# Ledger of designs, part 83: peptides against a protein of PDB entry 2AZE

Target 1, 148 residues: chain A of PDB entry 2AZE
Amino acid sequence: AQECQNLEVERQRRLERIKQKQSQLQELILQQIAFKNLVQRNRHAEQQASRPPPPNSVIHLPFIIVNTSKKTVIDCSISNDKFEYLFNFDNTFEIHDDIEVLKRMGMACGLESGSCSAEDLKMARSLVPKALEPYVTEMAQGTVGGVF
Target 2, 101 residues: chain B of PDB entry 2AZE
Amino acid sequence: GRLEGLTQDLRQLQESEQQLDHLMNICTTQLRLLSEDTDSQRLAYVTCQDLRSIADPAEQMVMVIKAPPETQLQAVDSSENFQISLKSKQGPIDVFLCPEE

## One batch from the design tools (peptide; made by RFdiffusion4, then SolubleMPNN)

Design b1_p15_8_s4 (from b1_p15_8, 6 letters changed)
Fold by OpenDDE base, seed 1:
Structure b1_p15_8_s4 (fold): chain B 148 residues (1-148), chain C 101 residues (1-101), chain A 15 residues (1-15)
Amino acid sequence: as target 1 above (148 residues)
Amino acid sequence: as target 2 above (101 residues)
Amino acid sequence: SELQEKAERINKLLA
């Protein structure tokens, strides 16, 4: 009885760990797709323009975005060496990392929400190694969650 | 029996986890390859137009933060305090606004 | 160029 109980605890622990790894894998896949898709987009755009964009007109990864109302008053303190920043707002703000920005741009092909079209899914599959394609398909269908 | 069943389940879960680990290794390898490819990194950028599609500068001020790795970010968003603190250990932090047009 | 200009403006205002 005690032995079985110990194994039940271990079973539950492993199930939870697997669930966490599934979530991590999905995020990694989304990051890979978004990154490769972004690079592909920009490569195509530069080829069409026959030149790269001006150096100071683009923002390279990684970055953080902070947005707030234009009416928000912001006080900023900066250290002399610019190693330290302190921003004080008089109202709410939003922070977004680069991955979230890419997702909102559609770079993850809508896979993050399971709302990708057939063409989006085709693109997503093309941007991952063969071994990951089945998982991408499952993500698009919203059928990820079981233990295989 | 129950013991044998549980033992079998654990073995199956171990195999499943190993498969997940393998897939994760493939993913991390791909991401590493991207980070090591200079051409990919050169093309890994967004434009002001991209940011405007996320938050319209006509209504929202959009601030971009470029910070070195391992920069500490603390944010408080409450009725009592609205604050962002950045502290870098590896170099200066760059902050700039996204143009409206 | 535009981003650089804005960055400089921020630095000017916040420095």
Scores: peptide ipSAE 0.041, ipTM 0.888, DockQ to the pose 0.030
Fold by OpenDDE base, seed 3:
Structure b1_p15_8_s4 (fold): chain B 148 residues (1-148), chain C 101 residues (1-101), chain A 15 residues (1-15)
Amino acid sequence: as target 1 above (148 residues)
Amino acid sequence: as target 2 above (101 residues)
Amino acid sequence: SELQEKAERINKLLA
């Protein structure tokens, strides 16, 4: 019947939307853990050094990283009226956002790949509100969906 | 019947989505708190050593880009063209190199 | 110009 067909279409739409939100939630959790872990690391380091690092020795978030071979030739042109930067390379390059950098630094405790040790998982759980702890546990196990 | 089953499924999916929304709100709230905390923002940084651990400037050139929000980034990485385009609408873009150790 | 100077600095650093 037409009514059942309409409901089936709606069901599929909702399932897809839930899947998208699930992915977004996982990313938000990883960002939260990474940021808090980074701040904690730096706070501890500054306390041990009894001073902040030199201002020009650190890069504050947000940022983007571009890396390429040292032999790669890079030309840069800038247009003031468009506030535009154009970089031309003669070879391949890589781009990384700050979140990816933090993940590679281990700030997300390996949760992004489900490669958490017991210690990593403990750290990850400690950096989120209690309501999110079950979801963090599910992420670490490689299974998501048990919390809703 | 079939109709009743589908109706029940939709109700369950609605409840699941509401729970997801709640958890997402918690996450976004935490991130906002971090952004509003001056001390946290002061401590939200990486070092050149951190970047070297990801892409060693001894072998790789590492360029850092500081761009304002909503900056458009386009990149082409193919055999025919290797290009990055940045377009800012909210201020200047800062670019600098991470020195090798 | 300021823009030209900046472009030159960047290109010099990247060279």
Scores: peptide ipSAE 0.059, ipTM 0.890, DockQ to the pose 0.030
Fold by OpenDDE base, seed 5:
Structure b1_p15_8_s4 (fold): chain B 148 residues (1-148), chain C 101 residues (1-101), chain A 15 residues (1-15)
Amino acid sequence: as target 1 above (148 residues)
Amino acid sequence: as target 2 above (101 residues)
Amino acid sequence: SELQEKAERINKLLA
């Protein structure tokens, strides 16, 4: 009885760990797809334009975005070495990391929400190694979560 | 019996976790390859146009923060105060605004 | 200082 109880506790521990790793893997896959898709888009765009964009017109990863109403008053304090910044707003704001920005741009092909068209899914699959394609398919179908 | 079933389950879960670890390693490797490819890094950028598609500066101001790795960000967003604090330990932080055009 | 100037510029742009 005690042995069975110990094994059940261990089983639950492993199940939770697997669930966490599944979530981590999904995020990694989304990052991979988003990055590769972004690079591919920009490469194609530069080829079509026959030149790169002006250096000061682009923002290279990594970055953080802060947005707020244009009417929001912002006070900024900067340390003497630019290592510390303090922003005070008089109203609400939003913060987004670069990955979230890429997702909203559609660079993850809608896979993050399981809203993939056939073309989106095809693109997503093409941007990952063969070994990851089945998992991408599961993500698109919303069937991730089971044990292999 | 119950013991046998649990033992079998644990073995299967171990195999499943190993499979996940393998897939994660593959994915991590791919991301590393991207980071090590100079041309890919050159092309890893967004434009202000991209940012406007997410938060239109006609209604929202968009501030871009370029911070070194492991920069600490603290944010308070409540009716009492709205604040963002950035603290870098590895280098200076750069901040700029994206124009509407 | 340049840092103060930068902060002021940012504040001005956000004003």
Scores: peptide ipSAE 0.047, ipTM 0.889, DockQ to the pose 0.030
Fold by OpenDDE base, seed 2:
Structure b1_p15_8_s4 (fold): chain B 148 residues (1-148), chain C 101 residues (1-101), chain A 15 residues (1-15)
Amino acid sequence: as target 1 above (148 residues)
Amino acid sequence: as target 2 above (101 residues)
Amino acid sequence: SELQEKAERINKLLA
């Protein structure tokens, strides 16, 4: 009985670990798709424009976005070497990393929310190795969570 | 019996975890390949138009922060405190303001 | 103002 109980505990630990890895894998897949899709978009755009965009008109990854109301007052303090920044706001703000920005741009094809059109899913599948396609399909269907 | 069943379950879970590890390795490999490709890194950018699409500067002020890897970010967003703190250990931090138009 | 000066030191207009 005690041995069985010990194994039950171990089973639960493994299940939780698998759940965590599933989450990590999904995020990795989304990152891969988003990055590849972004690169593809920009490559195509530059080809059509016959030139790259002006250097100061683009923001290369990685980056962080902070947005707040235009009415928000912001106080900024910076160190002399610019290694330290402190921003004080008088109202709420939002922070987004580059991955979230890419997701909102649709670079992850709506896979992050399981809201993929047929075309979105096709694009997503085309941006991952064959071995990952089944998982992408499950993500799109919202059926991720099963043990395979 | 129960013991045999649990033992079998654990073996199956182990196999499942190994499969996940394999898939994760594939993903990390792909991401590494992207990071090692100079052209891909050159093309890994967003525009001000992209940022406006997620946060309209007509209504929202948008700041862009370029920070070195491992920069620590602390954020407080409550009724009492609205603060962002950045500490870099590997280089200077740059802050950009996205124009309204 | 001092605040404006601080903001100008860190704010760089994108495009």
Scores: peptide ipSAE 0.047, ipTM 0.887, DockQ to the pose 0.034

## One batch from the design tools (peptide; made by RFdiffusion4, then SolubleMPNN)

Design b1_p16_1_s1 (from b1_p16_1, 7 letters changed)
Fold by OpenDDE base, seed 4:
Structure b1_p16_1_s1 (fold): chain B 148 residues (1-148), chain C 101 residues (1-101), chain A 16 residues (1-16)
Amino acid sequence: as target 1 above (148 residues)
Amino acid sequence: as target 2 above (101 residues)
Amino acid sequence: GISREQLKQAREELAK
């Protein structure tokens, strides 16, 4: 009985670890799709324009975004070497990373929310190695967790 | 029996985890390939128009932060304190607004 | 850039 209990504890531990890895894998897949899709979009746009955008008009990854009302007063203290920043706001703010920005731009094809059209799913599948395609399909259907 | 069943389950879970690890390795490899491809990195950008599509600059100020790896970020957002602290040990932090702003 | 984990932790702290 005690041995069975010990094994059940271990079983639960492994199940939790697998669940965590599944979440990590899904994020990695979304990042890959988003990045490749972004690159593809920009490549096409530059080809159509026959020129790259001005250097100061684009923001290269990685980055984060802080947004707040234009009415928010911001006090910014910066060290001389720019190694340290301190921002004090008089109102609420939001922070978003580049991946979240890409998702909101649709670069992950709606896969992050299971809102893929047939065309979106086709695009998503085309941006990952063959070995990952089944997992992408499961993500789109919300059926992640099947037998590997 | 129950013991044999649990033992078998653990073996199956081990195999499942190995499959996950394999898939994760494939993903990380692909991401590394992207990071090593100069053309891809050149094209890995968003525009101010993209940011405007997410946060309306007519109503919102959008601050962009580019910081070295391992930069510490601390944020407090409460009625009594609204603060962001950034501390880098590997280089300068770049903070800017879109030129259109 | 800033670690995704660090940002996640910061956001979680903000949510509290």
Scores: peptide ipSAE 0.250, ipTM 0.908, DockQ to the pose 0.781
Fold by OpenDDE base, seed 3:
Structure b1_p16_1_s1 (fold): chain B 148 residues (1-148), chain C 101 residues (1-101), chain A 16 residues (1-16)
Amino acid sequence: as target 1 above (148 residues)
Amino acid sequence: as target 2 above (101 residues)
Amino acid sequence: GISREQLKQAREELAK
């Protein structure tokens, strides 16, 4: 009886761990697709242009974004060596990482929300190794969650 | 019996987790390849136009932060305190707005 | 850049 209970506890632990790993895997897939799609887009754009974009016109990854209302008053304190920053706002703000920005740009092909068109899904599949294609399909269909 | 059933379930879960680990390893490998490819990193950028497309600069101020690895970030967003703290140990932090802002 | 995990943790703390 006690042995069975111990195994049931372990079973639950493993199930939770698997669930967490599934979430992590999905994020990794989205990152991969987003990055590769971004690179592909920019490569094509630069090939079509006579020159690359001006250096100060682009923001290279990695980065984070902070957005707030234009009416928000921001007080910024910076150390002399610029190693430390302190921002004080008088209203709410949002923080987004570069991956979230890419997702909102559509670089993940809508896979993050299961809103892929046929063409989006085709693109997404083309940007991952063959072994990951079934999982991409499941993500697009919203069928992820089963234990395999 | 119950014990045998649970034992079998655990074996199946172990196999499932191993499969997940394998897929995750494939993903992380691909990401590392992208990270190690100089040309890919050169092309891994967004434009101010991209940012404008997702965050209306007419209504929102968008601040870009580029910080060295292992930079500490602390954020508080409550009714009484709205604060972001950044602390780098590996170099200076760069903060800027898009030119049109 | 800032670790994605660090940012995730910060966001989680903000959500609390």
Scores: peptide ipSAE 0.221, ipTM 0.904, DockQ to the pose 0.711
Fold by OpenDDE base, seed 1:
Structure b1_p16_1_s1 (fold): chain B 148 residues (1-148), chain C 101 residues (1-101), chain A 16 residues (1-16)
Amino acid sequence: as target 1 above (148 residues)
Amino acid sequence: as target 2 above (101 residues)
Amino acid sequence: GISREQLKQAREELAK
């Protein structure tokens, strides 16, 4: 009786850990797809233009973005040889990392929201190793969550 | 009985977790390969046009921050304090606006 | 406070 109870607690703990790992795996898959898709897009674009873009016209990963209203007043102080920055805003701001930017750009093919077209799903599958394709399919269908 | 059933469940969960770990290792390996590929990293960029596509440049100011790894970022967004603090120990931080803003 | 353009200018000046 007590032994069974202990095992049930352990079972629940393992189920929760698996759930967490499933979430982590999904994020890793999205990152992989987004990065590869971005690289592919840019490679194609540069080939079409027959040249790379100007160096100062692009932002290489990694980066973060801060956006706020153009009406927002910002105080900025930089010290310690640009090792330290302090920004004070008089209104709200938003911070986004590069992964979120890529998702919003559609680089994850809508897989992050389960909004993949047939073409998007095909692209997503093509950007992962074969072993990950079934999981990509599950993500697109919104059926991730089972224990295999 | 119940004990045997639970024991079997735990074994199956262990196998499932191992499968997940394997898939995660595949993913991390792929990401590492991308990070180690010079050409891929050269092509791993967005344009200011991309940023403008996701944020209305007519109404929003977009500030880009390029910071070394392990940079500390502290952000406060409350009615009394709107602040971002960046502290790097591995090199200078670059902050800039996209052209045409 | 500084405007967007002032922010850019401030960064450039402080970066010298």
Scores: peptide ipSAE 0.060, ipTM 0.887, DockQ to the pose 0.030
Fold by OpenDDE base, seed 5:
Formats: sequence, structure tokens, C-alpha cells
Structure b1_p16_1_s1 (fold): chain B 148 residues (1-148), chain C 101 residues (1-101), chain A 16 residues (1-16)
Amino acid sequence: as target 1 above (148 residues)
Amino acid sequence: as target 2 above (101 residues)
Amino acid sequence: GISREQLKQAREELAK
């Protein structure tokens, strides 16, 4: 009885760990797709323009953005060495990392929400190694969660 | 018996986790390759137009933060306090608005 | 840049 109970505890532990890793893998896949898709887009755009964009017009990864109403008053305190920043707002704000920005740009092909067209799914699959394609398919179908 | 069944289940879960680890290794390898490719890094950028596409430029201001690795971020967004604190240990933090703004 | 985990934690705190 005690032996079985110990195994049940271990079983639950492993199931939870697998669930966590599944979530991590999904996020990693989305990052890979988003990054590769972004690079591909920019490469094509630069080739078509026959020149790179102006240096001051682009923001290289990684970055985060903070957005708030233009009416929001922002007080900024900066250390002398710029190692520390303190922003005080008089209203609500939003913070987004670069991956979230890429997702909103559609760079993850809608895979993040399971809203992929057939063409979106095809693109997503083309941006990952063959071994990851089945998982991409599962993500698109919303069938991730089972133990494989 | 129950013991044998549980033992078998654990073995199957172990195999499943190993497969999952394998997939994660493949994925992290791909991401590493991207980070090590100078051309990819050169092309890993968004434009101010991209940012404006996801945030209404007529009503929203967009602040861009580029910080060194391991920079600490603390944020409070409540009815009484709206604050963001950044602390870097590896270099200066760069904060700017899109030039078109 | 800022680690994704740190940002995740910050967002979790914001959501409280």
C-alpha cells in the first residue's frame, strides 16, 4: 500500500513536470517561428528595396515596450550612469516583450492562439525542423496536452 | 496488479518526458543557431511602423527599452500607484521613443 | 535584455 502510494506521488510529480515542459516547448516553438519569420520578412524587404532601412528606423531584438495614453504624465528618474530608471505614471500602462510584439505582428502565424489558416500552418511548419512539425500541428489543432 | 501497473505507467511517463526533452533540445539548438548567426541578428529587428501597427499611435505613446541581460524589472499598476523600476548590473539602459514620434 | 522570466514575474504581480 505504501509502495503504491509512493509511486502515485511520483506519477503526479512527473505528470506536472511534463505539463510544464510542454508549455515551455510551445513557447520556444513560437519564438523560433516568430524569429525566423521576422528575419525572412526583413531579408525579403531589404532585397526588394535593394538597401537596408535607415539605422534610426529599426529596433533590434531584444527589447521591451511600454505603452500608455499620450495624455499620461510620466515622471522619469535616471541614475547618473543610466543603470537605474524609475518611471512614475499618473495612469495605467502596458508592458510587452519583443516576443509578444512579434506575435501581435502575426510573426507566429496565429499559432499562439490556434487561429492558423492552412497557409499559416504551412508557413509555421516550414520554419521548424522536421522533428517539431507534428507538435506544430498539434498546437494548431489545440490538441496539445496528451502524453506522447 | 496495481503495483505493476503503476510501475509501467512511470516507465511510460519517463519515455514521454525523454521525447519531450529531445524536442526541446532541438528547439533550443535552433534558437542558438539564430543567435550565433550574424546575418540573422542583423535582420532581427522591428520598425517603428511595426510598433505603430500594434499600438494606436493616435492615442498611445510607445516607449522602447533596451537593457542588458539580467536587468531587473519591477512594475506596479494599481489605482494608487503606477510605476516601473529598472535596475541593470551589466551596463546602461537605453530608453527612447520612435524617431517619428 | 530583460529576462523573460523576470518580465513574467512582473506581469504576474501586476495581475494581482
Scores: peptide ipSAE 0.235, ipTM 0.907, DockQ to the pose 0.769

Design b1_p16_1_s2 (from b1_p16_1, 6 letters changed)
Fold by OpenDDE base, seed 4:
Structure b1_p16_1_s2 (fold): chain B 148 residues (1-148), chain C 101 residues (1-101), chain A 16 residues (1-16)
Amino acid sequence: as target 1 above (148 residues)
Amino acid sequence: as target 2 above (101 residues)
Amino acid sequence: GISREQLEKAREELAK
């Protein structure tokens, strides 16, 4: 009985670890799709324009975004070497990382929320190695957790 | 029996985790390939138009922060304190606005 | 503090 109890504890531990890795894998897949889709979009756009955009008109990854009302007063203190920044706001703000920005732009094809059209799913599958395609399909259907 | 069943389950879970690790390795490899491809990195950008689609600069001020890896970011957003602190140990931090603002 | 104009100038300087 005690041995069975010990094994059940271990079983639960492994199940939780697997669940965590599943979440990590899904995020990695979304990042891959988003990045490749972004690159593809920009390549196509530059080809159509027959020129790259001005360097100061684009923001290369990685980055984060902080947004607040234009009426918000911001006090910023910067060290001389620019290694340290301190921002004080008089109102609320939002922070978004580049991955979140890409997701909101649709670069992950709606896979992040399981809102893929047939075309979106086709695009998502085309942006991952063959070995990952079944997992992408499961993500789109919300059926992640099947037999590996 | 119950013991044999649990033992078998653990073996199956081990195999499942190994499969997950394999898939994760594939993903990380692909991301590394993107990182090593100069053309891909050149094209890995968003525009101010993209940012406007997320946060309209007509109503919102949008600050862009580019910081080295492992930069410490602390944020407090409460009625009594609204603060962001950035601390880098690997290089300077860049903060700027889109030209449209 | 840093004004919006200062941040704009900072970007311009980084672009050079």
Scores: peptide ipSAE 0.086, ipTM 0.889, DockQ to the pose 0.028
Fold by OpenDDE base, seed 2:
Structure b1_p16_1_s2 (fold): chain B 148 residues (1-148), chain C 101 residues (1-101), chain A 16 residues (1-16)
Amino acid sequence: as target 1 above (148 residues)
Amino acid sequence: as target 2 above (101 residues)
Amino acid sequence: GISREQLEKAREELAK
């Protein structure tokens, strides 16, 4: 009886670990798709324009975005070497990392929400190695979470 | 029996985790390849138009932060305190605004 | 383009 109880505890622990890894894998897949899709988009755009965009018009990864109302008052303190920044706002703000920005741009093909059009799903599948395609399909269907 | 069933479950979970690890390795390898490809990194950028599409600068002030790796970011967003703290260990932090502000 | 100068000016004004 005690042995069975020990194994049940271990089973639950392993299930939770697998669940965590599944979440990590999904995020990695989204990152891969987003990055590759972004690169592909920009490559195509530059080819059509026959030139790169102006240097000051682009933001290379990595970066983060902070947005707030234009009415928000912001106080900023900066160290001399610019190693430290302190921002104080009088109202709420939002922070988005580059991955989230890419997702909102549609670079992850809507896969992050578990809902993709047929075209988006086709694109997503094309941006991952063959071994990951089944997982992408499951993500699109919202069926990820089972033990495989 | 119960013991045999649990033993079998654990074995199946082990196999599942191994498969999962394999997929993760494939994925991380692909990401490393992207990071090591000079052309990909050159093309890994967003535009101001992109940022406008997700956070309209006509309505929102948008700051962009370029920070070195391992930069510490602390943020408080509550009714009593709205603060962002950045501390870099490897170099200066660059902060700038998007146009239309 | 992206404006660094505008932000710097704003910071300077706020620092006064």
Scores: peptide ipSAE 0.096, ipTM 0.891, DockQ to the pose 0.034
Fold by OpenDDE base, seed 5:
Structure b1_p16_1_s2 (fold): chain B 148 residues (1-148), chain C 101 residues (1-101), chain A 16 residues (1-16)
Amino acid sequence: as target 1 above (148 residues)
Amino acid sequence: as target 2 above (101 residues)
Amino acid sequence: GISREQLEKAREELAK
């Protein structure tokens, strides 16, 4: 009886760990797809333009963005060495990291929400190693969650 | 018996986790390759147009933060306090608006 | 840049 109880506890522990790793893997896959798709887009754009974009017009990863109403009053306090920043707003704001920006740009092909067209899925699959393609398919179908 | 069944289940879960770990290793390897490729890093950028596409430029201002690794970020968004605090330990933080703004 | 963990923590605080 005690042995069975111990094994049940371990079973639950492993199941939870697997679930966590599945979530992590999905995010990693989305990052990979988004990054590769972004690079591909920019490479193509620069080739078509036969020149790189103006230096001041691009923002290299990584970055964070903060957006708020243009009517929002922002007070900014900066340390002398620029190691510390304090922003005070008089209204609500939003914070987004670069990955979220890429997702909203469609760089993850809608895979993040399981809203992939056939072409989106094809693109997503083409941006990952063969071993990851089945998982991408599962993500698109919303069937991730089972045990391998 | 029940014990044998549980033992078998645990073995199967172990194999499943190993497969998962393998996939994660493949994925992290790909990400490392991207980070080590100078050309990829050169091309890993968004434009101000991209940012404007996800935030209504007519109504929203977009602040860009580029900070060194391990920079601490704290944020409060309540009816009485709206605040963002940044603290870097590895270098200066760069905050700017898109040039078109 | 700012780690994913730091941003996650910040968002957790925002959600409170």
Scores: peptide ipSAE 0.245, ipTM 0.908, DockQ to the pose 0.786
Fold by OpenDDE base, seed 1:
Structure b1_p16_1_s2 (fold): chain B 148 residues (1-148), chain C 101 residues (1-101), chain A 16 residues (1-16)
Amino acid sequence: as target 1 above (148 residues)
Amino acid sequence: as target 2 above (101 residues)
Amino acid sequence: GISREQLEKAREELAK
């Protein structure tokens, strides 16, 4: 009776932990796909152009972006040999990390939203090791959540 | 009975978690390999065109922040305070503007 | 391209 209750509590705890790890795994898969896809795109582009882009024309990962209206007044103070920055805005702003940028660029093949075409899914599968392909398929179908 | 069933469930959940851990290790290994590959890192970049595709500089001012690892970022976005604070301890922070075409 | 100078100029203009 009490032993069964204790085990049921433990079961629920483990289920929640597994759910968290599933989310983490999905994010890791998306990152892997996005990074590899980005590298592949750029490699192809440079081959077509027969040269790398100008050094100051590209932004290497990692980075973050901040965007706000051009009408927003921005006060910026820099101190301590550029170790410290302070930005004050008079209106709202948005911050996005590089992973989010890559997702919005389609580098994750729409897998993050379950919007994969057949071609997108094929690309996504090609960018992960074989062991991860079944999980990619589940992500595309929106069927992730079971315990295997 | 019920006890045996629960015990079996827990064993199965443990096995499932181990499988997840294995897959996660595969992923982290792949990401680490990418980070250690010089050519991959050289090609791990976005362009201004990419940024314009997701945030139009004609309407939005787009800043790019390159900060060393472990840089502290504090952001407040409220009616009374709109602020971003960056503090690095490992080196200078670099900030760029994505130009409008 | 992306430059620090452009950002500084933008900040100056926006700060006016």
Scores: peptide ipSAE 0.081, ipTM 0.889, DockQ to the pose 0.037; fails the geometry check

